# Ledger of designs, part 4: peptides against a protein of PDB entry 5H65

Target 1, 294 residues: chain A of PDB entry 5H65
Amino acid sequence: QYLERTPLCAILKQKAPQQYRIRAKLRSYKPRRLFQSVKLHCPKCHLLQEVPHEGDLDIIFQDGATKTPDVKLQNTSLYDSKIWTTKNQKGRKVAVHFVKNNGILPLSNECLLLIEGGTLSEICKLSNKFNSVIPVRSGHEDLELLDLSAPFLIQGTIHHYGCKQCSSLRSIQNLNSLVDKTSWIPSSVAEALGIVPLQYVFVMTFTLDDGTGVLEAYLMDSDKFFQIPASEVLMDDDLQKSVDMIMDMFCPPGIKIDAYPWLECFIKSYNVTNGTDNQICYQIFDTTVAEDVI

## One batch from the design tools (peptide; aimed at target 1 V203 Y218 D244)

Design b1_p10_2_s4 (made by RFdiffusion4, then SolubleMPNN; from b1_p10_2, 5 letters changed)
Fold by OpenDDE base, seed 4:
Structure b1_p10_2_s4 (fold): chain B 294 residues (1-294), chain A 10 residues (1-10)
Amino acid sequence: as target 1 above (294 residues)
Amino acid sequence: MELAEDPPLP
């Protein structure tokens, strides 16, 4: 959509909701560290959640590893099961269930593993070798997703999370409904298991200044603004560097704002009511900065 | 630790 450029001073006087095209300098932004800006967003309930840290996942998987795989749930029509007993003093049992496609085990690059009793380290190792991994536990009658606080699906370095509030988990046998048991599309897996997938988003607050006025605008974006997926940035140093470079370009440290480049973006205003207080907030939308930088 | 401020919902 073409919008005429509106000065910030004019925007600040207008009622919400409205959409604007602006040209402003990025005076400052928060948070300063990229890893602090990446969150998980539910498309249904709109809650924002922190991406679980490795330490959080360790705890979840350690707890899961205390549970013994149920022998009755091994080797079904859906999957072939392999059991390992660790040599450590605890004799921990780990079950890996290899999901079959039409009764045939797929190649490793197409294979979904269901892992029961694995540590984070073990799960990550397997996810690096196989196409997809789902952490599971033995339910009463079937395997079940281990915990929505952990990824419901791991594909390489990408962790797919589900919304605890909006998801109604179904047992693993519901994967039978998937015609294609080789590609393991996250959305399809989520649908089969009753999961509402969360979206990785960059969440930042920009202080924008065009010389006529100053306003704060929120950025909540998955992949458009930086042309870098928020889902991948945490696990890729090069992508992190790229984002940092972009931010440093728009808001260079130790440099006067007069020398800052102009940022062209779209912002939308909206009303927020906190009790008796009405506030107008602004959000950046439909904006790509990478094309201007690269 | 500085956390990103969640944008207020409409």
Scores: peptide ipSAE 0.223, ipTM 0.840, DockQ to the pose 0.733
OpenDDE base, seeds 1, 2, 3, 5: peptide ipSAE 0.214, 0.219, 0.218, 0.218; ipTM 0.837, 0.838, 0.836, 0.836

## One batch from the design tools (peptide; aimed at target 1 E50 V203 M204 D244)

Design b1_p11_1 (made by RFdiffusion4)
Pose (drawn by RFdiffusion4):
Structure b1_p11_1 (pose): chain A 289 residues (1-273, 279-294), chain P 11 residues (1-11)
Amino acid sequence: QYLERTPLCAILKQKAPQQYRIRAKLRSYKPRRLFQSVKLHCPKCHLLQEVPHEGDLDIIFQDGATKTPDVKLQNTSLYDSKIWTTKNQKGRKVAVHFVKNNGILPLSNECLLLIEGGTLSEICKLSNKFNSVIPVRSGHEDLELLDLSAPFLIQGTIHHYGCKQCSSLRSIQNLNSLVDKTSWIPSSVAEALGIVPLQYVFVMTFTLDDGTGVLEAYLMDSDKFFQIPASEVLMDDDLQKSVDMIMDMFCPPGIKIDAYPWLECFIKSYNVTQICYQIFDTTVAEDVI
Amino acid sequence: MKQEPAPPFHP
């Protein structure tokens, strides 16, 4: 009934901060390599970070495999422990600690594992069969998180990361403070270990064109715009294909802008200290499947 | 969209 759209030339003449409903074509976008759009964002210090690569994580886990699991830290009231020996793997030993709920191991889909000396591949396989996995190492007096450069928790396809600057790391026995040992809420796991969780976000720069003007607008969200979770997309081939197709739909390479579909959205203007713009309260996924 | 080593993107 009262749906009206503001031309871009009118927006460029106005001061910030304001909000606008617009319709425009996506002339171009960054990043060209879409995997680079997935960033980690700390809600405490507002820093933006890259997600570690497979090679980065492989280095950490292989380095973890050189250390011997400490027998003194095995079989506590918190967890049962099992050590596996290996052949043709530089004498590697893998420790898996099964976390108990009130002195009893829960079902595998509710059981959290702590693992020393495991590879990324093994941890991913374990994450399918069990609730979740925390990479750990033998500290002086207790098990400790392997490294904040690696995920503090792998749950399903989500690799949860913590902020190195904002976190004050605590040892594993502090998991006793969790209300139960079956739900394993990632924020609750992070709080018990003194970790400030990072948030996954899609970060992209759109160049919008409605024929009256041109404007650069940022995309920064976790799961609203594509209806695809940023926290799952780097570990899910189907979700990656969906992002590829949506961006190919709005901005196909090689063909002209005349043939592009319109993008209906809101944008908010703001002062940085020049005026910048950002998409908000917008989804392309409700009308597109 | 598969993740590969590459220089970081900055908005």
Fold by OpenDDE base, seed 2:
Structure b1_p11_1 (fold): chain B 294 residues (1-294), chain A 11 residues (1-11)
Amino acid sequence: as target 1 above (294 residues)
Amino acid sequence: MKQEPAPPFHP
């Protein structure tokens, strides 16, 4: 549907919900740091969470590494198990379970590893070599996902997280339901294990000014706005630089707003009730940074 | 319909 351009001063007087096309300058944005703008979003409960830091993961995996793998859960029809004992004073046992495809071990690049008792460093090393890794623990009758506070699946540098609130975890043997045990599609793995996957999203607040008025618009987007996946940006310096360059172009530091570029985008208004106060908020939608800017 | 931000109008 074609939307005519509406000045911000007119928009600010209208009731929500409505959709608008605007032409405005980006006066400012928050947060200024990219790392702070990337969050995890649940598509079911709509909870926004911070992406766990390395230090948080270290604690989780260190705790997991204090538990000895259960010998009874090794070498099943689903996976072959190998055990390593570390030479450190604690003598940790690390189990790596190699998931089989129809009883056969896949090639390393197609193999899913279940890691039990590994540190973050060890897990990351294995994920880089074997592509797909699930941190697990010994349950009562089967291996189980270690913790939803940690990634349920690591593929290279990409960490896939699940929603603690919406997930109903199932044991590792439920991976048997997957027809293809080589591609390890995150959504399929999540479904098999009863996980509601979280989505990486950019979450930003844009202060827009067209000379007639000023409004704040919320951006929540996974991959459309920047044409950069939020899931990849935290682990890729070049992608980070690209986002920074885009934002610097839209809102150049040390320059007066009069020299800022004009941006055309779609915004929608919506009502938010905070206690007794009804507020109209705005969100950017169906907007992509132009290819000539990237 | 996707809207792309307009590049700066060069004067």
Scores: peptide ipSAE 0.018, ipTM 0.585, DockQ to the pose 0.026
OpenDDE base, seeds 1, 3, 4, 5: peptide ipSAE 0.014, 0.016, 0.012, 0.015; ipTM 0.507, 0.506, 0.615, 0.561

Design b1_p11_1_s1 (made by RFdiffusion4, then SolubleMPNN; from b1_p11_1, 5 letters changed)
Fold by OpenDDE base, seed 4:
Structure b1_p11_1_s1 (fold): chain B 294 residues (1-294), chain A 11 residues (1-11)
Amino acid sequence: as target 1 above (294 residues)
Amino acid sequence: MKPVVAPPYVP
């Protein structure tokens, strides 16, 4: 649908909900640091949460490493198991389970590893070599996902997380339901294990100014606005630089707003009720950074 | 001055 440009001063006087096309300058934005703008979002309960830090993951995996793998759960029809004892760290037992496809071990680039007792460093090393890694623990009758506070699936440098509120975890043997045991699509893995996957999103607040008025607009987007996946940006320096460059172009430091570029975008208004207070808020939608900027 | 951000055209 074509929307005519509406000045901010007019928008600020109108009731919600409505959709607008605007042309404005980005006076300021928050948060200023990229890592603070990347969040995890649940599509079901809509909870926003922080992406776990390495330190948090270290603790989880260290705790998991205190548990000894159950020998009874090794070498099933689903996976072949290899166990070794570390020379250091008090002889820690580590189990790696190689998931088979129809009884055959796939190539490393298609293989899913289940890691039991591994440290973050070890897991990351394995995820760089193999297609996919799931941190697991020995349950009563089967292997189980280690902890939803940690990634349920690691593919290369991408950590996939699940919602604790919406997920009802199932045991690892439920991966048998997957026909294709080579591609390991995160959504399919999540479904098999009863996980509601969280989505990486950019969350920012833009202060927009068109000379007639000032408006704060909320940005929540996964990959369309910057044309950069929020799921990859934290682990890729080049992508981080790209986002920083874009934001610096929108809001260049050290110069006056009069010299800022004009931005055209869509915003939608909506009502937010907090007790007796009714507030109109705005959200950016269906907007992409121009190709000449990317 | 060309906008640096634009909405995608959806017919």
Scores: peptide ipSAE 0.041, ipTM 0.643, DockQ to the pose 0.028
OpenDDE base, seeds 1, 2, 3, 5: peptide ipSAE 0.029, 0.033, 0.029, 0.034; ipTM 0.657, 0.668, 0.639, 0.666

Design b1_p11_1_s2 (made by RFdiffusion4, then SolubleMPNN; from b1_p11_1, 5 letters changed)
Fold by OpenDDE base, seed 2:
Structure b1_p11_1_s2 (fold): chain B 294 residues (1-294), chain A 11 residues (1-11)
Amino acid sequence: as target 1 above (294 residues)
Amino acid sequence: MKPVLAPPYVP
């Protein structure tokens, strides 16, 4: 939809909801740290969650590693199982289940591993060598996803998370429903296991100033705004630098706002009720950083 | 049309 440019002073006087095109300078933004701006968003319940830290994952996998793999659940039609015993004082057992495609073990670059009893370090090592990894545990009748607080799927350096509130977990044997057992598309895996996948999103607040007025606009976007996936940025130094460069371009540190670039974007207004107070808030939408800026 | 956050064109 084509929208005419509206000055911020006019927008600030209007009722919500409405959509606007604006030309303004980015006076400031929050949070300043990129890591703080990346969240997990549930598309179903719309809950925002923090991306788990390494320390959080360590605890989860350490707990999982205290459990001994159930021998009865090894070597099914779906997967072949191998067990390793660690040389530590406790003699921890780690089971790796190699998911088969039509009864045949795929190549390593197409293979899904189910890891039972592995530490974060061990899981990461395996994920670097194999296409996909799912942390699992022995359930009563089948392998089950270890914990939704941890990734349900690891592909390289990408951690895929599920919503604890919206997911109804199903056992690992439900992966049999997948026709393609080589690509292991995260959404397909999630669906098979009853997981509502969380989406990585950039969450920021922009303070916009066009000289006529100042307003704060909320940004929640996965990959369109920066043209950089929020799911990848935390694990890629180059992508982080790119985002930082973009933000530095829009809001140069140590420079007066008079020298800031003019930016064009879409914002929408909406009503927020906090108790008895009705507030009008603004959100950036359908806006992309120009390719020449990246 | 997607609005583009971009600095003004400087030739």
Scores: peptide ipSAE 0.032, ipTM 0.670, DockQ to the pose 0.025
OpenDDE base, seeds 1, 3, 4, 5: peptide ipSAE 0.027, 0.028, 0.024, 0.026; ipTM 0.652, 0.648, 0.629, 0.645

Design b1_p11_1_s3 (made by RFdiffusion4, then SolubleMPNN; from b1_p11_1, 5 letters changed)
Fold by OpenDDE base, seed 3:
Structure b1_p11_1_s3 (fold): chain B 294 residues (1-294), chain A 11 residues (1-11)
Amino acid sequence: as target 1 above (294 residues)
Amino acid sequence: MKPVKAPPYVP
């Protein structure tokens, strides 16, 4: 559907919900730091969560590393297990379970590792080498996911998280339901384990000004606006630089707004009720940064 | 609805 350009002053007077095409300058945006703008979003309950910090993960994995792997859960039809004791004074036991495909160990780049008792550093090293890693613990009858506060799946540098509210965790043996045990698609792994995967999203507030009015528009987007996946940006310096460059182009530091570029985008209005207070909010949608910006 | 691009447009 074609939308004519509407000035902000007119939009600000209209009832919600409506969709608009606008042409405006980005006066300012928040948060300013990229790390603060990346969140985890649940597609079911719509909760927004912070991406866990390295320190948070260290604590979780350190706690997990204090638990001894259960010998009874090693070497099943699903996986082959290797156990070793660390050289530190405490002699921490670490178990790595190599998931088999139809009873055969796949190639390293296709192999899913289940790691029990590993530190964050060890897990990251393994994920870089073997691509796919799931942190696990010994349950009563089977291996289980370690903690939904940590990634349920690590692939290279990408951490996949699940929603604590919406997930109903199932034991590791449920990975048997996967026909292909080589590709390890995050959504498939999540489904098998009863996990509702969280989505990485950019969350920003844009203050838009077209000279007739000023409004704040909310941006929540995974990969369309910047044409950069929110799931990868935190672990890739080049992607971070790209996002920073884009934002600097839209809102140049030390420059007057008169010199800012004009941006065209779609915004939708919607009603928000906070107790007895009703307000109209705006969200950017179906908008992509042009390639020439990157 | 077709996506709208946000190019760096300098008037």
Scores: peptide ipSAE 0.034, ipTM 0.653, DockQ to the pose 0.028
OpenDDE base, seeds 1, 2, 4, 5: peptide ipSAE 0.026, 0.028, 0.029, 0.032; ipTM 0.652, 0.611, 0.652, 0.673

Design b1_p11_1_s4 (made by RFdiffusion4, then SolubleMPNN; from b1_p11_1, 5 letters changed)
Fold by OpenDDE base, seed 4:
Structure b1_p11_1_s4 (fold): chain B 294 residues (1-294), chain A 11 residues (1-11)
Amino acid sequence: as target 1 above (294 residues)
Amino acid sequence: MKPVEAPPYVP
């Protein structure tokens, strides 16, 4: 049979695990700030981590910029290299490697750049002009990914990150295994370089109240709930505004809960054991914001 | 908000 609506008071009395359909009001939610709700999730080890801040990336790229590109690694069959010395930054050496497709340089909108010694600003500018950018460093025998604490791939405004725990990095020449060197699919790049890609997720806790009971439900979702990709929201003001509007609609500030909209969703219960303490927790699943709200 | 799909079948 199909799941029917169950009141929260009944759910709160039941053992886990179970799945429910509920109708409730969003009394409150946390975190209140959107940027705090966006995390990176590893699909293998399930680690949740913060999205690196601009300041964090600045430090990483500044450190990378202190390293001189190795001349012997320039201009391979995989890429053509251009190197220059900055005038205003103490003669910093910057190398950009243009990845070729079958020995031919692709158009800018299809080109992958490997950058050594670039600042965050420079990398971002390049990622806006070219299809893709990988921050790299000179390794012993080949170019290597700069740091998994930084994006392994930048495409436009999207930063793709890898899991430090689950990844076993391979050198840049492994990109040769990719037949198509124009589209640069993040998962394919990750696979070639031995990276387990992290997933952007919204992570929130909803306090739900249907008048019979109150429970907290966990939300971890990438793109279904808000119909907005978590991977894009931090870099797009309009998307941020949309999410804020949705949350304000669900939980309008300055008014009583009696005036809040009724929301329907699926939740699943599960057991969490911490020593002798057993707790039943709830997670929202297979739920999206209704079109009449968005 | 609403369920993405119809309520799932539960045996």
Scores: peptide ipSAE 0.037, ipTM 0.501, DockQ to the pose 0.025
OpenDDE base, seeds 1, 2, 3, 5: peptide ipSAE 0.027, 0.029, 0.025, 0.033; ipTM 0.535, 0.537, 0.527, 0.531

Design b1_p11_2 (made by RFdiffusion4)
Pose (drawn by RFdiffusion4):
Structure b1_p11_2 (pose): chain A 289 residues (1-273, 279-294), chain P 11 residues (1-11)
Amino acid sequence: QYLERTPLCAILKQKAPQQYRIRAKLRSYKPRRLFQSVKLHCPKCHLLQEVPHEGDLDIIFQDGATKTPDVKLQNTSLYDSKIWTTKNQKGRKVAVHFVKNNGILPLSNECLLLIEGGTLSEICKLSNKFNSVIPVRSGHEDLELLDLSAPFLIQGTIHHYGCKQCSSLRSIQNLNSLVDKTSWIPSSVAEALGIVPLQYVFVMTFTLDDGTGVLEAYLMDSDKFFQIPASEVLMDDDLQKSVDMIMDMFCPPGIKIDAYPWLECFIKSYNVTQICYQIFDTTVAEDVI
Amino acid sequence: SSFDSEEWKST
């Protein structure tokens, strides 16, 4: 009834901060390599970070495999422990600690594992069969998180990361403070270990063109615009294909802008200290499937 | 693919 659209030339003449409903074509976008759009964002210190690569994580887990699990930290009231020996793996030993709920192991889909000496591949397999996995090492007096460079919790396809700057790391026995040992809410796990969780976000720069003007607008969201979770996309081939297809739909490579579909969206202007723009309250996924 | 999983893992 009152759906009207503001041309870009009118927006460029106005001061910030304001909000606009627009319709424009996606002339171009960054990043060209779409996997680089997935960033980690700390809600406490507002710092953006890269997600660690497989090679980075492999280094951490292999380095963890050189250390011997300490027998003194095995079989507590919090967890049962089991050590596996290996062959042709530089004498590696793997410790899996099964976390109990009131002195009883829960079902595998509710059971959290702590693991010393495991590979990324093994941890990912364990994450399918069990509720979740925390990579750990034998500290002086207690089990401790392996490294904040690695995920503090792997749950399903989501690798949860914490902020190195904002976190004050606590040892594993502090998991006793969790209300139960079956739900394993990631924010609750992070609070018990003194970790400030990072948030996954898609970060992209759109160049919008409606024929009246041109404008650069940022995309920064977790799951609204694509209806694809940024927290899952790096570990899910189908969600990656969906992001590829949506961006190929709005901005196909090689063909002209005349043939592109229109992008209906809101944008908000703001002062940085020059005026910048950002997409908000917008989804392409409700009308596109 | 622009969202190349293999390229991302090989970086």
Fold by OpenDDE base, seed 4:
Structure b1_p11_2 (fold): chain B 294 residues (1-294), chain A 11 residues (1-11)
Amino acid sequence: as target 1 above (294 residues)
Amino acid sequence: SSFDSEEWKST
């Protein structure tokens, strides 16, 4: 951008809102653990949510598995259904619905499965075998999304979540509105089902020091800052290592700050009012660390 | 797991 570099001491004296280009050292950051920095963000209501843990999902799917699939909802024009009975767990019934494209079953690598009564482990196994999986339940007149607290769509290791506040769920038959029933684009699926998809974001607080002053800057970024998608990092060890390496590079443990590399970034100031107190806060924006190392 | 995904190899 065209902004001149401004020292932190000058920024700290100015009113908000303003945009700045800065050059500073990363004195410290929080949270220290990567998995704690990944959140879900709603683009409409802007609520930040925690990514559900496996334990939370286990409970949801276990509860769903206590419900018997409705025979009346099997084998529609949209999907072919198969029922499987487990050998254990009191003969639990699992319904798998294979979504058809114009009445024809697609190849496994492009097929969407609707799973009713599956456990997390079973669903994950199927999501690795097939293109896409939606956890569902039997509604009154149609299959419905199981629970917005669980993923509405699983593709490989990627869990897609929806906003409970902003979504107005529609039944599974609304997938008929999709022209292409092979690629299963998450945004298209969400739109068809009345879901506002949540976005994975990195959320961190950086303590920046340029020798003239110190300020805290907030980072909320999806894929620009690290050039790594927040949506993939939790399930990819290599990506996790990459982020850790980047953070260790800017904030190396056991080394004095004088030896830290310089970070060039853009920050914007904004006002926050808490009762009678007016506070100026700062947020990092439009910054890629790989390009901003000086 | 008790659920054998190999039963669902093809559509």
Scores: peptide ipSAE 0.037, ipTM 0.735, DockQ to the pose 0.028
OpenDDE base, seeds 1, 2, 3, 5: peptide ipSAE 0.023, 0.023, 0.033, 0.034; ipTM 0.701, 0.687, 0.729, 0.714

Design b1_p11_2_s1 (made by RFdiffusion4, then SolubleMPNN; from b1_p11_2, 6 letters changed)
Fold by OpenDDE base, seed 1:
Structure b1_p11_2_s1 (fold): chain B 294 residues (1-294), chain A 11 residues (1-11)
Amino acid sequence: as target 1 above (294 residues)
Amino acid sequence: SRFDREAWRNE
C-alpha cells in the first residue's frame, strides 16, 4: 500500500477514521518490559488476556495431579495407556496415553500424548521428546481437556491456549474425526475439541514525535511488526534479544531524542467513547520495522 | 525468570 506522508500536526487536527503514513521518532513506549507486552487475543470475542505464568500452570497441574486416572478410560481404540505411580508423592498416579494412527503407534516425532496427572516439569520433558502433549483428566465417559487456563496443546516450547468464553469443549474421542493423526495441526486439534484458539500478540503503546506534534499510537501485532512471532518470543532468548535490539535502535537509552532514528509506519485513527467523552485514538497497522534494522 | 526456559522444566 501507498499513502502520502502526513505530519503529525496535521493528523491531530483531522476527524476519524482515517489512515496515514507517518515519519516520526519513537519518544517512548510502554510497557518497557517485553513479557508484559505479550498477550493472548481471542479472534472471536476479541478479549485480551494475560499469558499464564509458570507458577499459575504449576498450580493447575498440581491440582490435576491429585485426581486419580479412571482405569475404565484406559486403552481405547484411539490410544494406548501407560500408568506410573510415584514413590515420594503420596503414590500419585500419572497416566500417559499414546494416541494411535489407525490402530498403530506412530513414531515419537509424530505422536500425540495425553497426559493425566502430570506436573508441569513432567509435561515439559515429554513435550521435548514427542510431537505434542495435551493435558487431560478423566471425565464421566471419556478423557477430557484438563483446564483451559492451561495449554490445550504443547508442541516443543510452544504453548497453545484456548478461549474460555468462546470454547465449547468436547471429549477426547472427538480426535477420531482427524484423518491425519500424525501432524497434529493446532487448529485441527482445537476444532476437534471445540476450542477457539487464542492468538499471541504484542500489545504496546508508542509515543511518536515528528517535531510538529506528538501522539500515542497503539500496537497490537502477532508477527509482522518485529517479524518475530509473539507465540515464540517468551521461550526464546535470541528472539527476545532481537526485539530488545529493535526497540533500543528506535528508542536508544542514554541519548537525546534529536539523535533518534526516524520510524516510518502506518497509523489509523478511530473514535473512542469513554462515558461522555469522545476522543480520537491511533493504531499502528501494516508496518514492519525489522526491515529498517537489516 | 518468566523467560527462563529451564524454569519450566525444573518447576
Scores: peptide ipSAE 0.010, ipTM 0.533, DockQ to the pose 0.173
OpenDDE base, seeds 2, 3, 4, 5: peptide ipSAE 0.012, 0.009, 0.044, 0.020; ipTM 0.604, 0.554, 0.705, 0.611; seeds 2, 3, 4, 5 fail the geometry check

Design b1_p11_2_s2 (made by RFdiffusion4, then SolubleMPNN; from b1_p11_2, 6 letters changed)
Fold by OpenDDE base, seed 2:
Structure b1_p11_2_s2 (fold): chain B 294 residues (1-294), chain A 11 residues (1-11)
Amino acid sequence: as target 1 above (294 residues)
Amino acid sequence: SRFDREAWRAE
């Protein structure tokens, strides 16, 4: 897309909504602790949520681990079940259900595991060996997703979450609707189980200054701005370092703003009404800054 | 694996 550059002073005088191309310096940004910028966003209700902490997940899975797997739900046409009993923890039982493809167990790298009663540590270990893991619990007539406060699907180091508000959960047997039971595409799994998947996003506030004016711009972006997936950054030191380097480049510590690099980006204005107060806000869109720093 | 939030925070 093409837009002529507009100085911030001119933008600040105009009514919303409008789109602009700007050239400005990043005076500051929030949050400074970048891990706090990673949120979960629902594409339907648009609610922003925090990514659960490990401690939160530990609690959820620990609670789930107190439940005994229902023997009646083991070994169906969809999956083969194996049960482990821990030596400690009062003899906790863990059920692992290996999802079959047309009655045949697939290779580990293609296999989906349904885990019942596993701890976070155990689940993570299994997710490193198998294609995917779904934490489940015994329902009345079928296995069910354990809790939408925890990932509904774990693939390697990627945790996929669903929206509690928008999802209408269906039982695990609905995975039968998937023709291919080897690739386990997250969106397909979500659809089968009635889950509205949440999207990882970077949520930040930029203070932009081009010498003519200053405005705050909101950033909500999944992978375009940094060319780094928000879904992966929390689990990857290298990606975290990259984000840090990018932000340090635009906001170098210990030097004056006059020496900051120029940032070219697109912003759109929009109206926000809070009671009797009408405000114009700005959001960054369709912008990739990684190209500017490399 | 574990989240790298603490490591990221420390940097």
Scores: peptide ipSAE 0.023, ipTM 0.610, DockQ to the pose 0.172
OpenDDE base, seeds 1, 3, 4, 5: peptide ipSAE 0.018, 0.017, 0.016, 0.018; ipTM 0.583, 0.588, 0.572, 0.590

